# Ledger of designs, part 260: peptides against a protein of PDB entry 6TME

Target 1, 324 residues: chain A of PDB entry 6TME
Amino acid sequence: NRLKRAYIALQAWKKAFYSDPFNTAANWVGPDVCSYKGVFCAPALDDPSVLVVAGIDLNHADIAGYLPPELGLLTDVALFHVNSNRFCGVIPKSLSKLTLMYEFDVSNNRFVGPFPTVALSWPSLKFLDIRYNDFEGKLPPEIFDKDLDAIFLNNNRFESTIPETIGKSTASVVTFAHNKFSGCIPKTIGQMKNLNEIVFIGNNLSGCLPNEIGSLNNVTVFDASSNGFVGSLPSTLSGLANVEQMDFSYNKFTGFVTDNICKLPKLSNFTFSYNFFNGEAQSCVPGSSQEKQFDDTSNCLQNRPNQKSAKECLPVVSRPVDCS
Target 2, 324 residues: chain A of PDB entry 6TME as posed
Amino acid sequence: NRLKRAYIALQAWKKAFYSDPFNTAANWVGPDVCSYKGVFCAPALDDPSVLVVAGIDLNHADIFGYLPPELGLLTDVALFHVNSNRFCGVIPKSLSKLTLMYEFDVSNNRFVGPFPTVALSWPSLKFLDIRYNDFEGKLPPEIFDKDLDAIFLNNNRFESTIPETIGKSTASVVTFAHNKFSGCIPKTIGQMKNLNEIVFIGNNLSGCLPNEIGSLNNVTVFDASSNGFVGSLPSTLSGLANVEQMDFSYNKFTGFVTDNICKLPKLSNFTFSYNFFNGEAQSCVPGSSQEKQFDDTSNCLQNRPNQKSAKECLPVVSRPVDCS

## One batch from the design tools (peptide; made by RFdiffusion4, then SolubleMPNN)

Design b2_p25_3_s3 (from b2_p25_3, 16 letters changed)
Fold by OpenDDE base, seed 5:
Structure b2_p25_3_s3 (fold): chain B 324 residues (1-324), chain A 25 residues (1-25)
Amino acid sequence: as target 1 above (324 residues)
Amino acid sequence: STKEQIEALYEKRFKEKVEELRKEL
């Protein structure tokens, strides 16, 4: 009996709660699991006459606890939303049995360990949100082989390079922000055909930006701020026909910020502050446009306010990195 | 069907999630 299995799972989970400040699981009593707060039942896909637990929504419940292996008994769950809790430990491997998993949101918890590879086992997963946890180690390249629409990885402890498989991703939104990713952005990034938003904020990424970024025709948000990128901005960025928000601030970029970038047709906000740019086109100057906002603060620009000193600029500007 | 219902609401949830993310970043 599917509901019986669900009952076992949910009772095991309740037992795994250390704290339930809002008494969310107070009514988690008895066999009628479909009446449980945060538990949603629906007709089974394989048998509409059978009611099954199809979704969990415990968002913002501030529950402290862990995910017990018995959660693997929730084999009909397609939606698992438990963000903004205090769940700790690891994501159980037993969740591999949840083959209908469609949306997995464990964001804003206290999960630890390596990337939850169990997520890679879900054939129908479309949305993965593991942000604001303590996941660590290498990002599995296989994550980008999945047909995900969204990949939220920000605010974790992921290290190593970004996998070259990123180009295979069908995701429209990908966040790497506030991790410990290092190395270069893979050239394969330009192959992300569905990409709308990508965020690299606050990592240890370095090297030159790949020219292939300019192939991201559908990207509306590109944020590479707070990294260690060097060299000039690729001229191919002129190909970002739909970019609205672009941020390259807090890097080590040099060279000239060109008209071709600042005149991008959909560009609304372009921040390139806190770099070592030694020139900018007039179209890049803050205040030059009503429809576009620019920030050129703390560069090596002449005749602009709030720039770095010559002492700070000369050592970097005089030794430009050749990205060719 | 359950699948259709999940998929139908997915777009809404997705948009809300993206918006939430934008507020946080």
Scores: peptide ipSAE 0.357, ipTM 0.881, DockQ to the pose 0.671
Fold by OpenDDE base, seed 2:
Structure b2_p25_3_s3 (fold): chain B 324 residues (1-324), chain A 25 residues (1-25)
Amino acid sequence: as target 1 above (324 residues)
Amino acid sequence: STKEQIEALYEKRFKEKVEELRKEL
């Protein structure tokens, strides 16, 4: 009996709770698991006459505990939402048995260890949210081979480089923000055909921006702020026909910010502050447009307010990095 | 079907998640 297995799993999980301040699991008593708070049942896909546990939603329950291996008995679960809790430990490998997993949200918890590779075993996974945890190590390149719509990785402890397989991703939204990623953005990034939003904020990324970024025709948000990028902005950025929000602030960019970038048709906000740009087109000047907002603060621009001193600029501007 | 119900609600949940992300970043 599938519900019996679910009962075993859920009771094991209840035992794994260290704290349940809202008494969320108070009614987790008896065999009627479909009445449990945060447990949702539905007809099984293979037999509509059989009721199964199809979803878990314990969002914002502030539960402290861990995920026991018995959760692998929840083989019919397609939705697993347990964000904004205090769950710790690792994601159990036994969850590989949850072959119907469609949405996996464990964000805002205290999970540790390497990337949960069990997520790679789910053939139907569309949404992965593991942000605001303590996951560490390298990102497995296979994550981008999956047919995911969204990949949220921000606010973790991931290290190493961004895998070159990123170009294979079908995701519309990807965030790397607030990790420890290093190296260059792969040139394959331009192959992300469905990409709408990508965020690299607050990493240790470096090198020149790849020209292939300009091939991201569907991107509406591109944020590469707070990294170590160098060189000039790629001229190919003029190809970003749908970009609305663009942020290159807090890097080490040099050169001239061109009209072709600042006149992008859907551009609403462009922040390139806290760099070493030594020139900008008139169209890039803050206040030049009512429809667009620009920030050129703390660069090496002449005749602009709030710029770096000559002493700060000269060593960098005199030795521009050639990205060609 | 269960699958159809999951998929129907997915778009709404997805949009909500994207909006949440925009507010946080």
Scores: peptide ipSAE 0.361, ipTM 0.880, DockQ to the pose 0.688
Fold by OpenDDE base, seed 1:
Structure b2_p25_3_s3 (fold): chain B 324 residues (1-324), chain A 25 residues (1-25)
Amino acid sequence: as target 1 above (324 residues)
Amino acid sequence: STKEQIEALYEKRFKEKVEELRKEL
């Protein structure tokens, strides 16, 4: 039966534990898997008279171990939360059998290998959190074809370019932060109709920002700090009617920061420090507004404190990048 | 149904995750 399969899976997993500091699996004994700590049972979707393992929550258990292939026997699991552990290895391909997967959180572990493509096989997945691991390689473009609400990829070892398919994403929150992504932000980004928050912090992204960013009408957080972006800020950024937090710091931007950007109606914080901007509107000056916070530190601005030297500025400012 | 129950609590979990993310970044 289904619970027997679950028993096999859970016992295999217990055997795969190298360390269980809090003795989380101490009661993982016997066939009554529904009594196991961190295991949650519910009536099956196809037969309400049958009890099945519907969820796993081992968050913050500091368990060291790996995920054995027998976990594929947990075919009724819709919630898999195992964040803040020390699980290592790869995500088993056998998890493709978990067709009811709705929320998958393996964040803050020691997983390695390529992107866990098994996540792409789950038809009902809504939330994917794989942040704070050691996943590497290219991001599969198919990830953005999924009807996900959130995609957390930050603090991994992903490399290569961001797929053009990003525009197909229905996610409201996407994080790329602290990886090794390179290249330009795809122009298709403007097609992300449900996007509220997007974070590119701490990658190797470069080139000009696409004008299409201005089409992100619902975005409240846009952070592109700590990259290699060049050129001027797109004038179309004036279209970000709902942006509250915007950060372009630690890049190689040039040009003039305009009123149209700094006067955005919901803008609360705008950081454009550590660039090569050579001018700013009065509305962009820190302290010019009580409702908005600005940081213009370490640019090439005249008559402002804490700016770069002429020696540092001239080579860059004199050779502006044309993004047109 | 179990599905409905999972979905009903999803919004809360989602918001909590977003808040957690904001604290980390």
Scores: peptide ipSAE 0.362, ipTM 0.881, DockQ to the pose 0.665
Fold by OpenDDE base, seed 3:
Structure b2_p25_3_s3 (fold): chain B 324 residues (1-324), chain A 25 residues (1-25)
Amino acid sequence: as target 1 above (324 residues)
Amino acid sequence: STKEQIEALYEKRFKEKVEELRKEL
């Protein structure tokens, strides 16, 4: 019965293919769905004697088409990997029936519409990858209430503010890069106890960096480049004991880059170029260390090469934003 | 169990995905 439902679902999906350049679905014929290319069967969790479709892997198949609602019949699927295709449309709400969903990767496709809220219905989801699509609108706050290990949202059309619920996230890796997020980074960010890597690259984020960033003691990668952040770097950044890669480039930061930041014990690369910093400690100077790489290009630093002109600097430096 | 097998392989897949992401950003 379960394999029959899977057959119906997979045949409906095959019919929803507009193009299959590699003939991936060429062998998708007959009731033996476990022999289908990209379909993986395993013993059912509730009955080991029953074989079910547990996984889909169509990565890099360059398939054009859409996801039909009949995919909701694949109720035993825990792994759904269909990245690097040309699937379009929306993620079907019928996928809410896939209660065993563990890894969901639809990255590098042509999906549109709002955030796929069906992902919020999966109680066991640990990995969500929807990057490189055309998802738009607000990010649901509830995404951070889920026990996810990774949240990949980069290269979409998401807008509005980052939800304050971010502090509830248990994810180790979160990417917001290359969207249209605006507003400030929530102060609750410091509560992300498992965070290792967070990327904000290329958004419309603004305001001061919250002091609470310094509480992220497990962070190894922090990239806030290409935004509209203002003010000085928080002194609490000295608390980032494990940060290896840090990037604040292409913002509107001002003030002094301190020793406490540049001497972070695990720091390997620190890029703070293309800002309005008016001073830096000697430990921040590029070439000052063999173990650390720094980039201070295009700031308002004295006696450093490749800095902004006085004309560019004076209007900004003379009116520093107070983040206190 | 099937669940245990999925979970066992997850860590490897996760690391691979993170590495892939780093290359793309």
Scores: peptide ipSAE 0.370, ipTM 0.882, DockQ to the pose 0.632

Design b2_p25_3_s4 (from b2_p25_3, 13 letters changed)
Fold by OpenDDE base, seed 4:
Structure b2_p25_3_s4 (fold): chain B 324 residues (1-324), chain A 25 residues (1-25)
Amino acid sequence: as target 1 above (324 residues)
Amino acid sequence: STKEWIEKKYKERFEKKKEELRKSL
């Protein structure tokens, strides 16, 4: 039966533990898997009279080990939460059999290898958190074809470009932060109809910001800091009617920061420090508003404190990148 | 149903996750 399969899977997993400092699996003995710590049973979706393992929660257990292929026997699992452990290796392809997967959280572990493509096989997946691991390689374009609410990729080793398919994403929150992504932000970004928060912090992204960012009407957080972006800020950013937090710091932007950006109605924090901006509107000046916070530090602004020297500014400001 | 339960609790879990993310970034 289903619980027997679950027993096989869970015992295989217990055997795959190298260290269990909190003795989480101490009670993982016997056929009554529903009594196991961190294992949650519920009536099966196809037969309410049958009890199945529906969820795993081993968050913050500090367990060292790996995920054995026998975990594929947990075919009724919809919730898989194992964050803040020391699991290593790869995500088993056998997890493709977990067709009810709804929330997959393996964040803050020691996983390696390419993007776990098995996640693409789960038709009902809503939440994917693989952040704070050592996943590497390119991001598969198909990730954004899925009807996900959240995609957390930050603090990994992903490289290459961000797929053009990003515009197809229905996610409200997407994090790319602290990877090795390169190239431009795709113009299709403006098509992310449900996007509220997007974070690009600390990558190797470059080029001009696409004008289509201004189409993100629902975005409340936009952070593109610590990259290699060039050119002027798109004038279309005036369309970000709901943006509250905006950060363009630590890039190579040039040009003038306009009133249309700094007077955005919901803007509470706008950081554009550590660039090569050579002018700003009065509305962008730190202290000009009680409701808004600005940081213009380390630009090429005249009559402002803590700016770059003329020697540092002149070579860059005199050769602005044309984004048209 | 189990499905309804999962979906209902999902909202709470998701909000919690967003809060955790906000604190970490």
Scores: peptide ipSAE 0.293, ipTM 0.875, DockQ to the pose 0.670
Fold by OpenDDE base, seed 2:
Structure b2_p25_3_s4 (fold): chain B 324 residues (1-324), chain A 25 residues (1-25)
Amino acid sequence: as target 1 above (324 residues)
Amino acid sequence: STKEWIEKKYKERFEKKKEELRKSL
């Protein structure tokens, strides 16, 4: 009996709660699991006459505890939303039995350990949100082989380089922000044909931006701020026909910011402050357009306010990194 | 079917999640 298995799982989970300040699981009593707060039942896919637990939503419950292995008994769950809690420990390997997993959101918790590789075992997964946790180590390259629409990894402890497999991703939204990723952005990034939003904020990324970024025709948001990028902006950025928000601030970029970038047709906000740019086109000057907002603060620009001193600029500007 | 239900509501959930993300970054 599927509901009996669900009962066992949910009771084990309730037992794994250290604190339930809103008494979310107060009604988790008895065999009628479909009446449990945050538990949603639906007809089974293989037998519409059978009712199964198809979804969990415990978002914003502030529950402290862990995920017990018995959760693997919830084999019919397609939606697992437990964000904004205080769950700790690791994601159980037993969740590999949840083969119908479609949306997995464990964001804003206290999970630790390596990337939860169990997520790679779910064949139908479309949405993965593990942001605002303490996951660490390398990102498995296989994550980008999955047919995901969204990959939220921000605010964790991930390290190492971004896998070259990123180009295989079909995701429209990917966040790497506020981790410890290092190295260059892979050239394969240009192959992300469905990409709309990508965020690299606050990592240890370095090197030159790959020219292949200009192939991201569908990107509306590109944020690479607060990294260690060097060299000039790729001229191929003129190919970002749909970019609306672009941020390169707080890097070590040099060279000239061109008209071809600042005149992008859908560009609404372009921030390139806190770099070492030594020139900009007139179209890049803040206030030059009513439709576009620019920030050129703290560069090496002449005749602009709030720029770096010559002493700060000269050592960097005189030794430009050749990205060719 | 359950599959149809999930898929039908997915777009709404996804857009909501994107909005939440924008507010948090």
Scores: peptide ipSAE 0.283, ipTM 0.870, DockQ to the pose 0.673
Fold by OpenDDE base, seed 3:
Structure b2_p25_3_s4 (fold): chain B 324 residues (1-324), chain A 25 residues (1-25)
Amino acid sequence: as target 1 above (324 residues)
Amino acid sequence: STKEWIEKKYKERFEKKKEELRKSL
């Protein structure tokens, strides 16, 4: 019965292919779905004597098509990996029936529409990768209520603010990069106890950085480059005991870059170029350390190369934003 | 079991994904 349903689903999917350049689905013929290329069977969790379709891997198949609603018949699938294809349309709501979903990777496709809320219905989901698509609209706050290890959202069309629920996330890696997010980083960010890597690159984020960033003791990568952040760097950044890569470049930061930041014990690369910083500690100067790399290019620093002109600096530096 | 297999292999897949991410951003 389960394999019969899988057969119906997979045949419907094959019919939904517009192009299969590598003939990936050429052997998708007959009832033996476990022999299909990219289809993986395993014993069912509820009955080890029953074989079920447990995984799909069509990564890098360059398939053009869409996901038909019949995919909801694949109720035993725990792994769904279809990255680097040309699938279009929306993620079917019928996938809510895939209650065993553990890893969902639809990255590098042509999916459109709002955030695929069906992903919120999967109780066991650990990994969500929807990057490099055309998803749009608001990010649902509920995404951070889930016990996800990774949330990859980068290179989409998401807009609005980062939900305050971000602090509830147990994810170790979260990417917001290359979207249209706006507003401030929520103060609740400091509550992300398992966070190792967070990337905000290339959005419309603004305001002051919250002091609570300094509570991210496990963070190794923090990238907030290419936004509209203002004010001074929080003094609490001295609490980032494990940060290795830190990037604040291409913002509107002002003030002084302190020793407490540049002497962070695990810091390997710190980029604060293309801002309006008017001073830096000696420990922040590029070349001052063999173990650390710094970039202070295009700021308002005195006696440093490749800085902004006085004309560019004066209007901003003379009116620093007070984040206190 | 299938569950054990999935969980065991997950760690490897996850590390690979992190590496891919670092290269892409």
Scores: peptide ipSAE 0.334, ipTM 0.889, DockQ to the pose 0.678
Fold by OpenDDE base, seed 5:
Structure b2_p25_3_s4 (fold): chain B 324 residues (1-324), chain A 25 residues (1-25)
Amino acid sequence: as target 1 above (324 residues)
Amino acid sequence: STKEWIEKKYKERFEKKKEELRKSL
């Protein structure tokens, strides 16, 4: 039966623990898996008279170990939350059998290897959190073909370019922060119709920002700080009618920061420090508004405090990148 | 149903995750 399979899986997992400092699995004894700490049972979707393991919650258990292939026997699991542990190794391919997977959170662990492509096999997945691990290599383009609400990828070792398929994503929140992504932001980004928050912090992204960013009318948070972006800010950013938090700091931007950007109606914080901007509108000056916060530190602005030296500015400002 | 229950609680869990993310970045 299904609970017997779950028992086999959970006992195999217990054996795969190297350390359980809080004795979370101490009560993982006997066939009554529904009594196990962190195991949640519910009526099966196909037969309400049958009780199945529907969820795992081992968040913050500080467990060291790995995920054995026997976890593929947990075929009724829809919620898998094991964040803030010390699980290592790879995500087992056998998890492809968990066809009901809805929320997958393995964040803050020690997982390694390429992107866990098994996540692409789950037809009903809505939430994917793999942040704070050691996943590496390319992001598969197919991730954005899935009907996900959230994609958390930050603090890994992902490299290569951001797939052009990003425009197909229905996610409201996407994080790329603190990886090794390179290249340009795809122009297709403007097609992300449900996007509210996107974070690119601390990558190796470069080139000009695509004009299509201005089409992201539902975006409330846009953070592209700590990259290698060049050129002027797109004039189309005036289209970000709902942006509240915007950060372009620690890049190589040049040109003039316009009123059309600084007067965005919902803008609360706009940080464009540590660039090579050579001008800003009066509306962009820190302290010019009581409702908005600006940071223009370490640019090439005249008559502003804490700016770069002329020696540092001249080579960059005199040779602006043309994004046209 | 279990599916309905999962979906009903999803919004709450998602908002909590967003808050956790905000604190971590």
Scores: peptide ipSAE 0.288, ipTM 0.879, DockQ to the pose 0.645

